# Peptides against a protein of PDB entry 6RGO, part 58

Target 1, 392 residues: chain A of PDB entry 6RGO
Amino acid sequence: MALKLLGFNQDATCFSVISSNKGVTIYNCDPFGKCFELEKSTSNDEELDFLVEMLFSTSLIAVVDKTIGASKRKKLKIVNTKRKATICELTFPHEIMDVIMNRKIICVVLKSDQIFVYDISCMKLLRTIDVRGEKLKSTSKFRNSEAVGDIGVRVSLSTDNNSILCYSSYSKSDKENAPLNDIVVFDALKCIQINVLPAVHQSNIVCIACSPDGMLMATASEKGTIIRVFKTIDTENDEPILVNEFRRGSRPSRISEMKFNHDNTLLACVGESDTIHIFALPVTTTEADANEDDTLQQSSHSLSSSINGLQYISKGLANRFGKIIVSKIPTQSQQRHVAYIKIPENAKYRIGFPKDTTNTIHICGEDGNYLVYSIPRNEVGPCTLVKSNTFD

## One batch from the design tools (peptide)

Design b1_p19_2_s3 (made by RFdiffusion4, then SolubleMPNN; from b1_p19_2, 9 letters changed)
Fold by OpenDDE base, seed 3:
Structure b1_p19_2_s3 (fold): chain B 392 residues (1-392), chain A 19 residues (1-19)
Amino acid sequence: as target 1 above (392 residues)
Amino acid sequence: MEKLEKEAEEILKKLEELK
């Protein structure tokens, strides 16, 4: 049977799949089993497509029927899974591309590059963000680009109550083909723009992850070779906004999903490659506990010489082109612990981090495998398989 | 777990009362 993965919920306690014969099924991870099923509304052999966003392990889900030919691609349904009932239905002017939620906010992304921000408690519209309209105000040329191909606005929302929304925006370059390579950081509760990160990649951003606390964000371009991690808020102390840069590989490969673990110590990525990568993030020790006097005199052999080639772009150009955020990558010489999982070629996988175990990752595949891996802490190497289940 | 389920049940109840 053809399975299509929708993904894990925020705490990786459940995952959602589309089965060609059944419709949408939600699985519980522990104990493993079916917890909800949404039956197919049509007997037709049409390829089923859905968006399903679940509020943690609760009875609240958002559902969009994206099946081809369905007039339902513009409809968001809020469903009570315990009652098997639609409690709210919203209709949008354009096709729904994505839906994300936390305990406070639902964000709905449209094919028009609009983001609708709702208070989940009453489904009141708080804000409409028009990413295209912001571009059109900056660029005098109305591109009727009906070619909304595979490149659209990407979003990620913090899973906490702070409700930090990160989204991709169009660069202010006067070029007719401005890439989606800016990031906007937005307080979804207050409806205030917190920050703008210009030109974080040279090409379109195709994947964004926000940390659970909204303090970090990760970005990947359509090349998928470099992952960048940024602080979402400017620190007063002139600290670099770019905190990490990871290399996934040398070959271009699309990243479909990235996730932080719950303590911001790990970042995982999955996509079209045969490998899930897990990167270690340096713990930002807040300076408070640095009073332990361990005088390890490790001889600083001065490998100072060779990186003289990063020309100081003179102070004068920095005023005209907004803060080139990419210029001060701290050369963290530290060997980053990298873990990996090999997955079958051509199998799409999704990833999730459970809340209670910082060194565990949940993965599920369109091959019908649900797998739990242990992540090595002190070595670079493969993850160890701890548990496996199959689903249909 | 229980606190999130209660919060979601309260949201679901409020949204049902808005119909």
Scores: peptide ipSAE 0.462, ipTM 0.918, DockQ to the pose 0.845
Fold by OpenDDE base, seed 2:
Structure b1_p19_2_s3 (fold): chain B 392 residues (1-392), chain A 19 residues (1-19)
Amino acid sequence: as target 1 above (392 residues)
Amino acid sequence: MEKLEKEAEEILKKLEELK
């Protein structure tokens, strides 16, 4: 059967899949099993496509039927899974490209590069963000590229109640083909722009992850060779703070998803490569709890010296060209993965971090595998398979 | 879990009342 992965929910307690025969199925991770099924409404042999965003492990889901030929690609349905009922339906002027939510906010991304921000509690529109801004007046060329993988606005939302929204934006360059290589950080509750990170990559951003607390974001371009981690809110001298630069690989490969774990100590990435990469983030020791565990000090010193090396490079180059060239972290200071998972070639996988186990990762594949891995703490190496389940 | 489900049910109820 052709499976299509939709992904994990916010805390990796559930994942959703499209089965060509059944429609949408949501699985619970522990105990493993089906928790919801949405039957396909059409008898057509058309390839099913859906967006499904679940509010954690709750009965609230947002659903978009994106199936080709379906007049429903502009419709967001809020569904009660316990009642198997559509509670409300919103219709948009353009095709829905993405839907993200937390306990407070739903964001709907349109093919028009608009982000509609809603209060989930009443589905009141709080803000329409037009990512193209004033440039929309000139080029009404909707790229009719139905090309699977078209470069559009990418979004990520913090899973906390602060509702920090990170989205890709077009660079201020007067070029008709300005890349989506800026990041905007937005308070979705207050509807205020907090920060703008200009030119974080040389090419279009194709993947963004916000940390659960909204304090960090990871970005990857269409090259997928470098992942950058920034502070979202904090700035140094009105400049963006680059916390980490990770090298996934030397060969270009698209990153489809990135996730932080719940304590911001790990960043995982998955995509078109045969490898899920897991990177360690520096633990920001807040000075307060310095009392007990003496043993972890040795690894922190090497990371702090690398961060201090970043501060020295920023001061020298910023002054001359008004482009905040994110200081090219010298290729020598680019960190590698600390752990990895090998996946089948050409298998699409999704990733999620469970809340209760910071060194565990959940993965699921279009091959019908749901896998739980343990992440090594003290060594660079493969993750260990802890649990496996299959689904159809 | 139960607190989140209750919150989701309260949201779903309010959205149904707005229909």
Scores: peptide ipSAE 0.590, ipTM 0.946, DockQ to the pose 0.892
Fold by OpenDDE base, seed 1:
Structure b1_p19_2_s3 (fold): chain B 392 residues (1-392), chain A 19 residues (1-19)
Amino acid sequence: as target 1 above (392 residues)
Amino acid sequence: MEKLEKEAEEILKKLEELK
């Protein structure tokens, strides 16, 4: 059976899949099992496509039927899963590309590069963000929409109540071909732009992750070789703060999803490669707890394992991009612990971090595998499989 | 969990009353 993964919910307690024969199924992770099923409304042998966004483990889901020919690609349904009933339906002027939510906000991304921000409690429109409209003030020529392939506006929303929205925007370059390489940070509740990070990559941004608390964001371009982590709100001399730069690999490979864990200590990425990568984030010691004199003796065991994590401090990028003050990563060569999971080359995977276990990652595959891995804390190496289940 | 489900049920109820 062809499975298509929709992903994990915010706390990785559930994941959603499309089965070609059944429709949408939501699985609970623990105890593992089906918790909701949306049957296929049409007997047509059309390839099913859906968006499903679940509000944590609750009975509230947002659903979009994206199936070709269904004429529903512009409709957002709020569904009560316990009642199996559509409570609210919204119709948009354009096809829905993405839907994200938290306890306060729903954001709907359209094919028109518009983001509609709603108060979830009443489905009141708070803001329409027109990501193209800022560009149209400079260049009157409508690019024929046909040549915009799989490159659209990307979004991520904090899972907390602060509702920090990060989205990709077009650079202010007068070039007809301006890339989606800026990031805007937006307070979705107050409807205020907080920050703008210009030209965070050389090419279009294809993946964004916001931290659960909204304080960090990760970005990846079409190349997927470098992941950048920035502060969302904080600036240094009105310039964006680059916290981390990670190298996923030397070969270009699309990143489809990134996620932070709940304590902002780990960043995972998955995509078209045979490997899920997990990066350790340096703990920003807030200056307060500098008092514990823990003289942990540096046992200098020189395990020279040649993972040349080339710290390309590319001195050269500072001149062409406005001075992204790479705040001096404190010169403690804390080996950035990188963990990995090998996955089948032909299976798309999705990732999630459970709230209660900061060193555990949930993954699910279009191969019908739901897998729980333990992440090594002090070593660079493979994750350990802890639990496996299968789904159809 | 229970607090989030109650909040979701309250949202769903309010949205049903607005229809």
Scores: peptide ipSAE 0.608, ipTM 0.950, DockQ to the pose 0.846
Fold by OpenDDE base, seed 4:
Structure b1_p19_2_s3 (fold): chain B 392 residues (1-392), chain A 19 residues (1-19)
Amino acid sequence: as target 1 above (392 residues)
Amino acid sequence: MEKLEKEAEEILKKLEELK
């Protein structure tokens, strides 16, 4: 039976799959079981293709049927799963490529590189973002969809009410083939651009993750060798703040998904490789006002190891190419994973972090496995399998 | 959980009333 993974919801309490024989199935993670099924509307042996985005564990889902013809691929349905009824239907000018939501906002990404931002409470259009801008409309040869089929605008939305939207944008290079290597940070509620991170990678961005609170963003290019983590809102001297640079590997491999855990201490990535990588983020100690006066004079001689970080100011050509965010982190000091999970070769997996357990990760595979892993805290090593279930 | 479901039900109800 061919399974296609749609992914986890925002809190990893549910995941969605396409079954070739059944249609769309939503599973609950704990207790494990089917919570919703959308039957196949057609008897044809056509390969099923759907987008499904669920509002946490609620009865509200957004569905796009991509199986049959160009017309259905342009329709977003808001479905009440308890009533098994379509409550709202929106039709777009172009094929829907992605749908993301939180408690406030739905974003719809089109093949035209447009993002439609809606207030979920009334399905009112708040903004249309045209990522190509007005000037590039004339050269809209639709990317010949055959050969380089999957480079488009990528989006991620914070799961909180702040509704921070991160999306990939075209660099301002006068080249006809400008890469999608800029990031725009957008307040989806206020419809205001907050920040622009220029040239965060040398090639097209293929994966973006926003933290649950919208304060951090992870990016990966089509090379998938390096993951960069930035602050979304904060800037230093009007320049983007690079928080971390992680090395996934030395060989090119596509990253399909990244996720932060709910406390921003971990970043996981999955893709075409046999390994899910989990990286540790530095805990930003919010200086909690520990006004507690306790004068314990422990004279710990902190040896100020003056790490003379040799700023190799490569005085190299300040050529007019937009300031590529050159990693201030030497390639040798790039942080590696703190934990990993081995997965079957050629199996597509999706990842999710549950809210209540910051050191637990949920994964599901097109092999029909739903797996729960414990992440080691104090050591670098493999994750431990805690629970396993199968689905069809 | 219950608060989110109630909010989703209220949204779904409002969207149904807009049809």
Scores: peptide ipSAE 0.533, ipTM 0.933, DockQ to the pose 0.845

Design b1_p19_2_s4 (made by RFdiffusion4, then SolubleMPNN; from b1_p19_2, 10 letters changed)
Fold by OpenDDE base, seed 4:
Structure b1_p19_2_s4 (fold): chain B 392 residues (1-392), chain A 19 residues (1-19)
Amino acid sequence: as target 1 above (392 residues)
Amino acid sequence: MEKLEKEAEKILENLEKLS
C-alpha cells in the first residue's frame, strides 16, 4: 500500500500517516497503536493528499484535504477527534501549503506566499503576513510560482507559549530572481517582527526548524550541505548571531525536516539521503547566580595563553555585496554529526524528539516502520535501535 | 496530558459556540 508520512506532533507522542486505502491515520507512539482514523470521502483512485497538524496528543487537529481536483485545498478544518466532527471551517483565497500550531497560535501558509496567523482559542485572525508584498516593496517582479516547482515560503513555530515564528523571505537584492534566503523572526502573539537574518544561505531556504523555546533556529538551503544555527532574538552589534555551522555532507541532498530536542542540546536532520544526521549544540551554561560567598583565596596564576591572531580579512570590499553572513567558521572547523541513523535510500522518513528523553529520537518511514533510537552521549557513532513497530 | 486535553476541549467548545 502507498503510505505518505505527515510527520510527528510537537512532542513526538503521535504521528500521522496517509494510507491510499484508509485515508488519514494517527498513531500513538507509546503505547503504540491507532488513536484516530479519518476515512477517505471519495471512492476515486485519486492519490490522497492531506495536511494534518495536531495540538500535541489532544483531540484537536487541523486538517486540509489537498487531494487533486478537490475544491477543499483552500479549506482548513478544525476537527474534534473524540467526536469525529468538524468544529470550524476556514476558507482561504489560495491553496494551503502548510499548517503549524502550538497551544496559542495556528499559522496557515498559502501558495500566494502569505502567512495567516490565528489565535487558536477563537480562530481570530491576528495578522496576515504577505511575503510577496514585502518583496514588492524591495523588488518589482513577482516570482513565477509555476517555474520553480516546490520552492515556497517555509515556516517553523516554537512549541512554547512565546510563539516565535520563523519564516523564509525574499532577499532585498535588485535581482529579478531574488532567492527566499532571508529569515524573519516574528512574535506571533504580539504580531511584531523581532529580527531579520539576511542572506543566511546563497540559495533558497527549503527547511527551517525553531527550537521548542524559540531561542534558536536551524536553516538549510536547496544544497542541503550546510546547516546553520542562529539565535532568533539576540543580536550582536545589530548583526545575526551564528551559533553553529554543521556539515551534513559533501554532495547536494535535500533536507526535508529538521528538529531540535527539548533542551536544545541536539539538532537532527532527515531528507533524500540514506542518513539521519544528529548534531550536538554547545550547552549555553546559563550562569546560575550561585551567590555562594565562599571566600577561598586561591592564587592568581597568570596563564597568559596567546590567543593566536585570527587574521583581519580587510574591511574594504564588504560594502557592496549585501552582508552575506560570511561563515567565519572555516570549512575545516565545520562541525560534523555526533550521531547518525542509516535509513533505506528510497524511503521518506520523519523525525521527532520526545520531551521526557532528550537522548532518544523517534523516526517513522513510508516503509511502514516506527523506530525509537538511543543517541550516544559520549561517542561519535551510530544510534542504537531501542524499539520497533510496524504500521500499514 | 490531561491538562492539555482539557485545554483542547475548552478551545473546541469555544469554537463550536462561535460557529
Scores: peptide ipSAE 0.624, ipTM 0.953, DockQ to the pose 0.842
Fold by OpenDDE base, seed 3:
Structure b1_p19_2_s4 (fold): chain B 392 residues (1-392), chain A 19 residues (1-19)
Amino acid sequence: as target 1 above (392 residues)
Amino acid sequence: MEKLEKEAEKILENLEKLS
């Protein structure tokens, strides 16, 4: 059967799949089993496509039927899974490309490069973000290239109540083909832009991850060779916004998903390659007051030595040419993965980090495998398989 | 778990009243 993966929920307690024969199925991870099924409304042999966003392990889901020819591609449904009922429906002017949520906010991304931000508690529209900006409304050159359907606005939302929204935006270059290589950081609750990171890659951003607390974000371009990690907020201290640069590989490969773990110590990535990569983030010890006492000699092998290659671009040049945030990090300071998982070639996988176990990763494949891996702490190497289940 | 489900149920009940 053709399976299509939708992904894990925010805490990796559930994952969603499309089965060509059944429709949408939601699986619980522990105990493993089906927890919800949405039957296909049509007996047609049409390739089913859906967006499903689940609010953690709750009875609240958002659903979009994206099946080709369906008039439903512009409709968001809020569904109660316990009642198996649609509670409300919203209709948009354009096709829905993505839906993300937390406990406070739903964001809906349209094919028009608009982001609609809603208060989940009442479905009140808080803001419409037009990523193309008002100036481009006059040039009705919709990129008519059907082939460019894959390069749109990317979004990620913090899973906490702070509701930090990161999205890709067009560079201010007067070129008709400006890349989606800027990042905007947005407080979705207050409806305030809090930061703009210009030109974070040379090509379009195709993947974004926000940390659970919204303090970090990760970005990958179409090349998928370099992953960059940024602070979302400018600290008053002259600290670099770019905190990490990771090398996934030397060969170009699309990254489809990235996730932080719940304590911001790990970043995982998956895509078209045969390998899931897991990177260690340096713990930014906020110097909470060092009360003196406890001598626990944990041999922190100081990964600090590699950060010294961030040449502080002196304050003087930054004022005339907009903040070049991407300093020339020497290619030598690019950290590799600390752990990896080999996956079958041509199988699409999704990733999730469970909340209660910082060194565990959940993965699921379009091959029908749900796998739980342990991540090594003290050595660079393969992850160890802990649990496996199959689904249909 | 139970606290999040009770929050989701309250949201769903509120949306059902507004629809």
Scores: peptide ipSAE 0.625, ipTM 0.953, DockQ to the pose 0.895
Fold by OpenDDE base, seed 1:
Structure b1_p19_2_s4 (fold): chain B 392 residues (1-392), chain A 19 residues (1-19)
Amino acid sequence: as target 1 above (392 residues)
Amino acid sequence: MEKLEKEAEKILENLEKLS
């Protein structure tokens, strides 16, 4: 059967799949099993496509039927999974491309590059963000939106109540083909723009991840070779703070998903490659606890393992990208541990981090595998498989 | 978990009254 993965919920307690024969199924991770099924409304052998966003492990889901030929691609349904009932329905002027939520906010991304921000408690529209509208004020020509393929606005929302929304925006370049390479940081509750990170990549941003607390953001371009991590709110001399730069690989490969763990110590990425990568984030020691004199003699075992992935951006490259003040990454020789998981070629995977176990990752595949891996703490290497389940 | 489910149920009940 063809499975299509929708992804994990915010805390990796559930994941959603589309089965060609059954419709949408939501699985619980522990204990592993089906917790909800949405049956196919149509007898047609049409390829099913859905968006499903779940509010953690609750009975509240947002559903969009994206099946080709369906007039429903513009309809957001809020569903009570316990009652198996649609509670409310919103219709949009354009096709829904993405839906994200937390306990306060639901954001709906349209094919028109509009983001509709709602208060989830009453479905009141708080803001319409028109990502094109800022560009159209500069460039009067409607370029036919037909030729910009699978490149649309990308969004990520903090899972906390602060509701920090990060989205890709068009650069202010007078070029008719301005890339989606700016990031806007937005307070979704107050409806205020907090920050703008200009030209964070040379090409279109295709993946964004916000940290659970909204303090960090990871970005990847269509090249998927470099992942950048920025502070979302904090600036240094009104310039964006680059916290980390990671190299996923030398070969271009699309990143489909990135996630932070719950304590902001790990960043995982998955995509079209045979490898899930997990990067260690340096713990920003807040200056307060610098008093414990733990003289751990780091035995300088020069494991010259050729993980040339730490390109120290030498001061000279700062001039070509706008003044991204690369805050001096503290020269703390903390080896950025990189862990990995090998996955089958051509199988699409999704990733999630559970709250209770900071060193575990949940993954699921279109191959019908749900896998739990342990992440090595102090070494570079493969993750260890801890648990496996299958689904249909 | 239980606090989140109660919050979700309250949201769903509020949305049902507004529809």
Scores: peptide ipSAE 0.627, ipTM 0.954, DockQ to the pose 0.890
Fold by OpenDDE base, seed 2:
Structure b1_p19_2_s4 (fold): chain B 392 residues (1-392), chain A 19 residues (1-19)
Amino acid sequence: as target 1 above (392 residues)
Amino acid sequence: MEKLEKEAEKILENLEKLS
């Protein structure tokens, strides 16, 4: 059967799939099993397409039927999975491209490059963000590119209650084809812009991940060769703080998803390549808990010295051209993965980090595999398969 | 888990009253 992956929930306790014959199925990860099914409402042999966003492992889901020919692509349904009932329905002026949520906020991304921010508790609209801004409304004909993978606004939301929303924005270039290469950091609760990271890539941003706490953000462009990690809120001299620059590969390959683990020590990426890459982030030891064991200090000093080397490079280049060209971290200081998982070629995979195990990653494939891997701590190498299950 | 489900159920009940 053709499976389409919708992905993991916020804590990787569940994942969602579309089965051509069944409709939407939600699986629980542990114990592994089917926990919910949304039956196919249409007898047509049309390829099913859905957005499903689950509020953690709860009975609350947001569903959009994106199936071709469906008049429902503009409708968001809030569904109670326990009652199998639609509780409320919202209709949007444009097709829904993405839906993200946490305990406080639901964000709906439209094909119009608008982000609708709602209070989930009452579905009250808090803000409409127009990413094109007032000036660009006149010239951009809606690209009628029905192409799966069209360049649109990307979003990521912190899974915590702080509700930090990171989204891609158009650069202030007067060019009709301004790239989506800026990032805006937005407090979704207060409805205020916190930060703007200009020109974080040379091409459109196609993947964003916010950390669970909203303090970090990872970005990847259409090239998918370099991943950049920034602080979201913190700035140094009103400039964006680049924490890491990772090299996924030398060959262009689209990154479809990135995730931080729950303690911000790991960043994983997946996409069109045969390899899931896992990168280590420097642990910012806040000086407060300096009392426990000496032995891990030696490896952290080498990473901190490389970060201090990054601070020296930022100061020298910033002054000359008022575009904060994120000083290309010298190609020599680009970190590689610390771990990897090989996946079948042409199989789409999704990734999630469970909360309870910082060195474990959950993955699922359109091949019907749900896999749990252990991430090596002390060596660079392959992840070890711990558990496998199949789904249809 | 149970605390989150109770939060979600309360949200769903509020949304049902507003629809």
Scores: peptide ipSAE 0.621, ipTM 0.953, DockQ to the pose 0.881

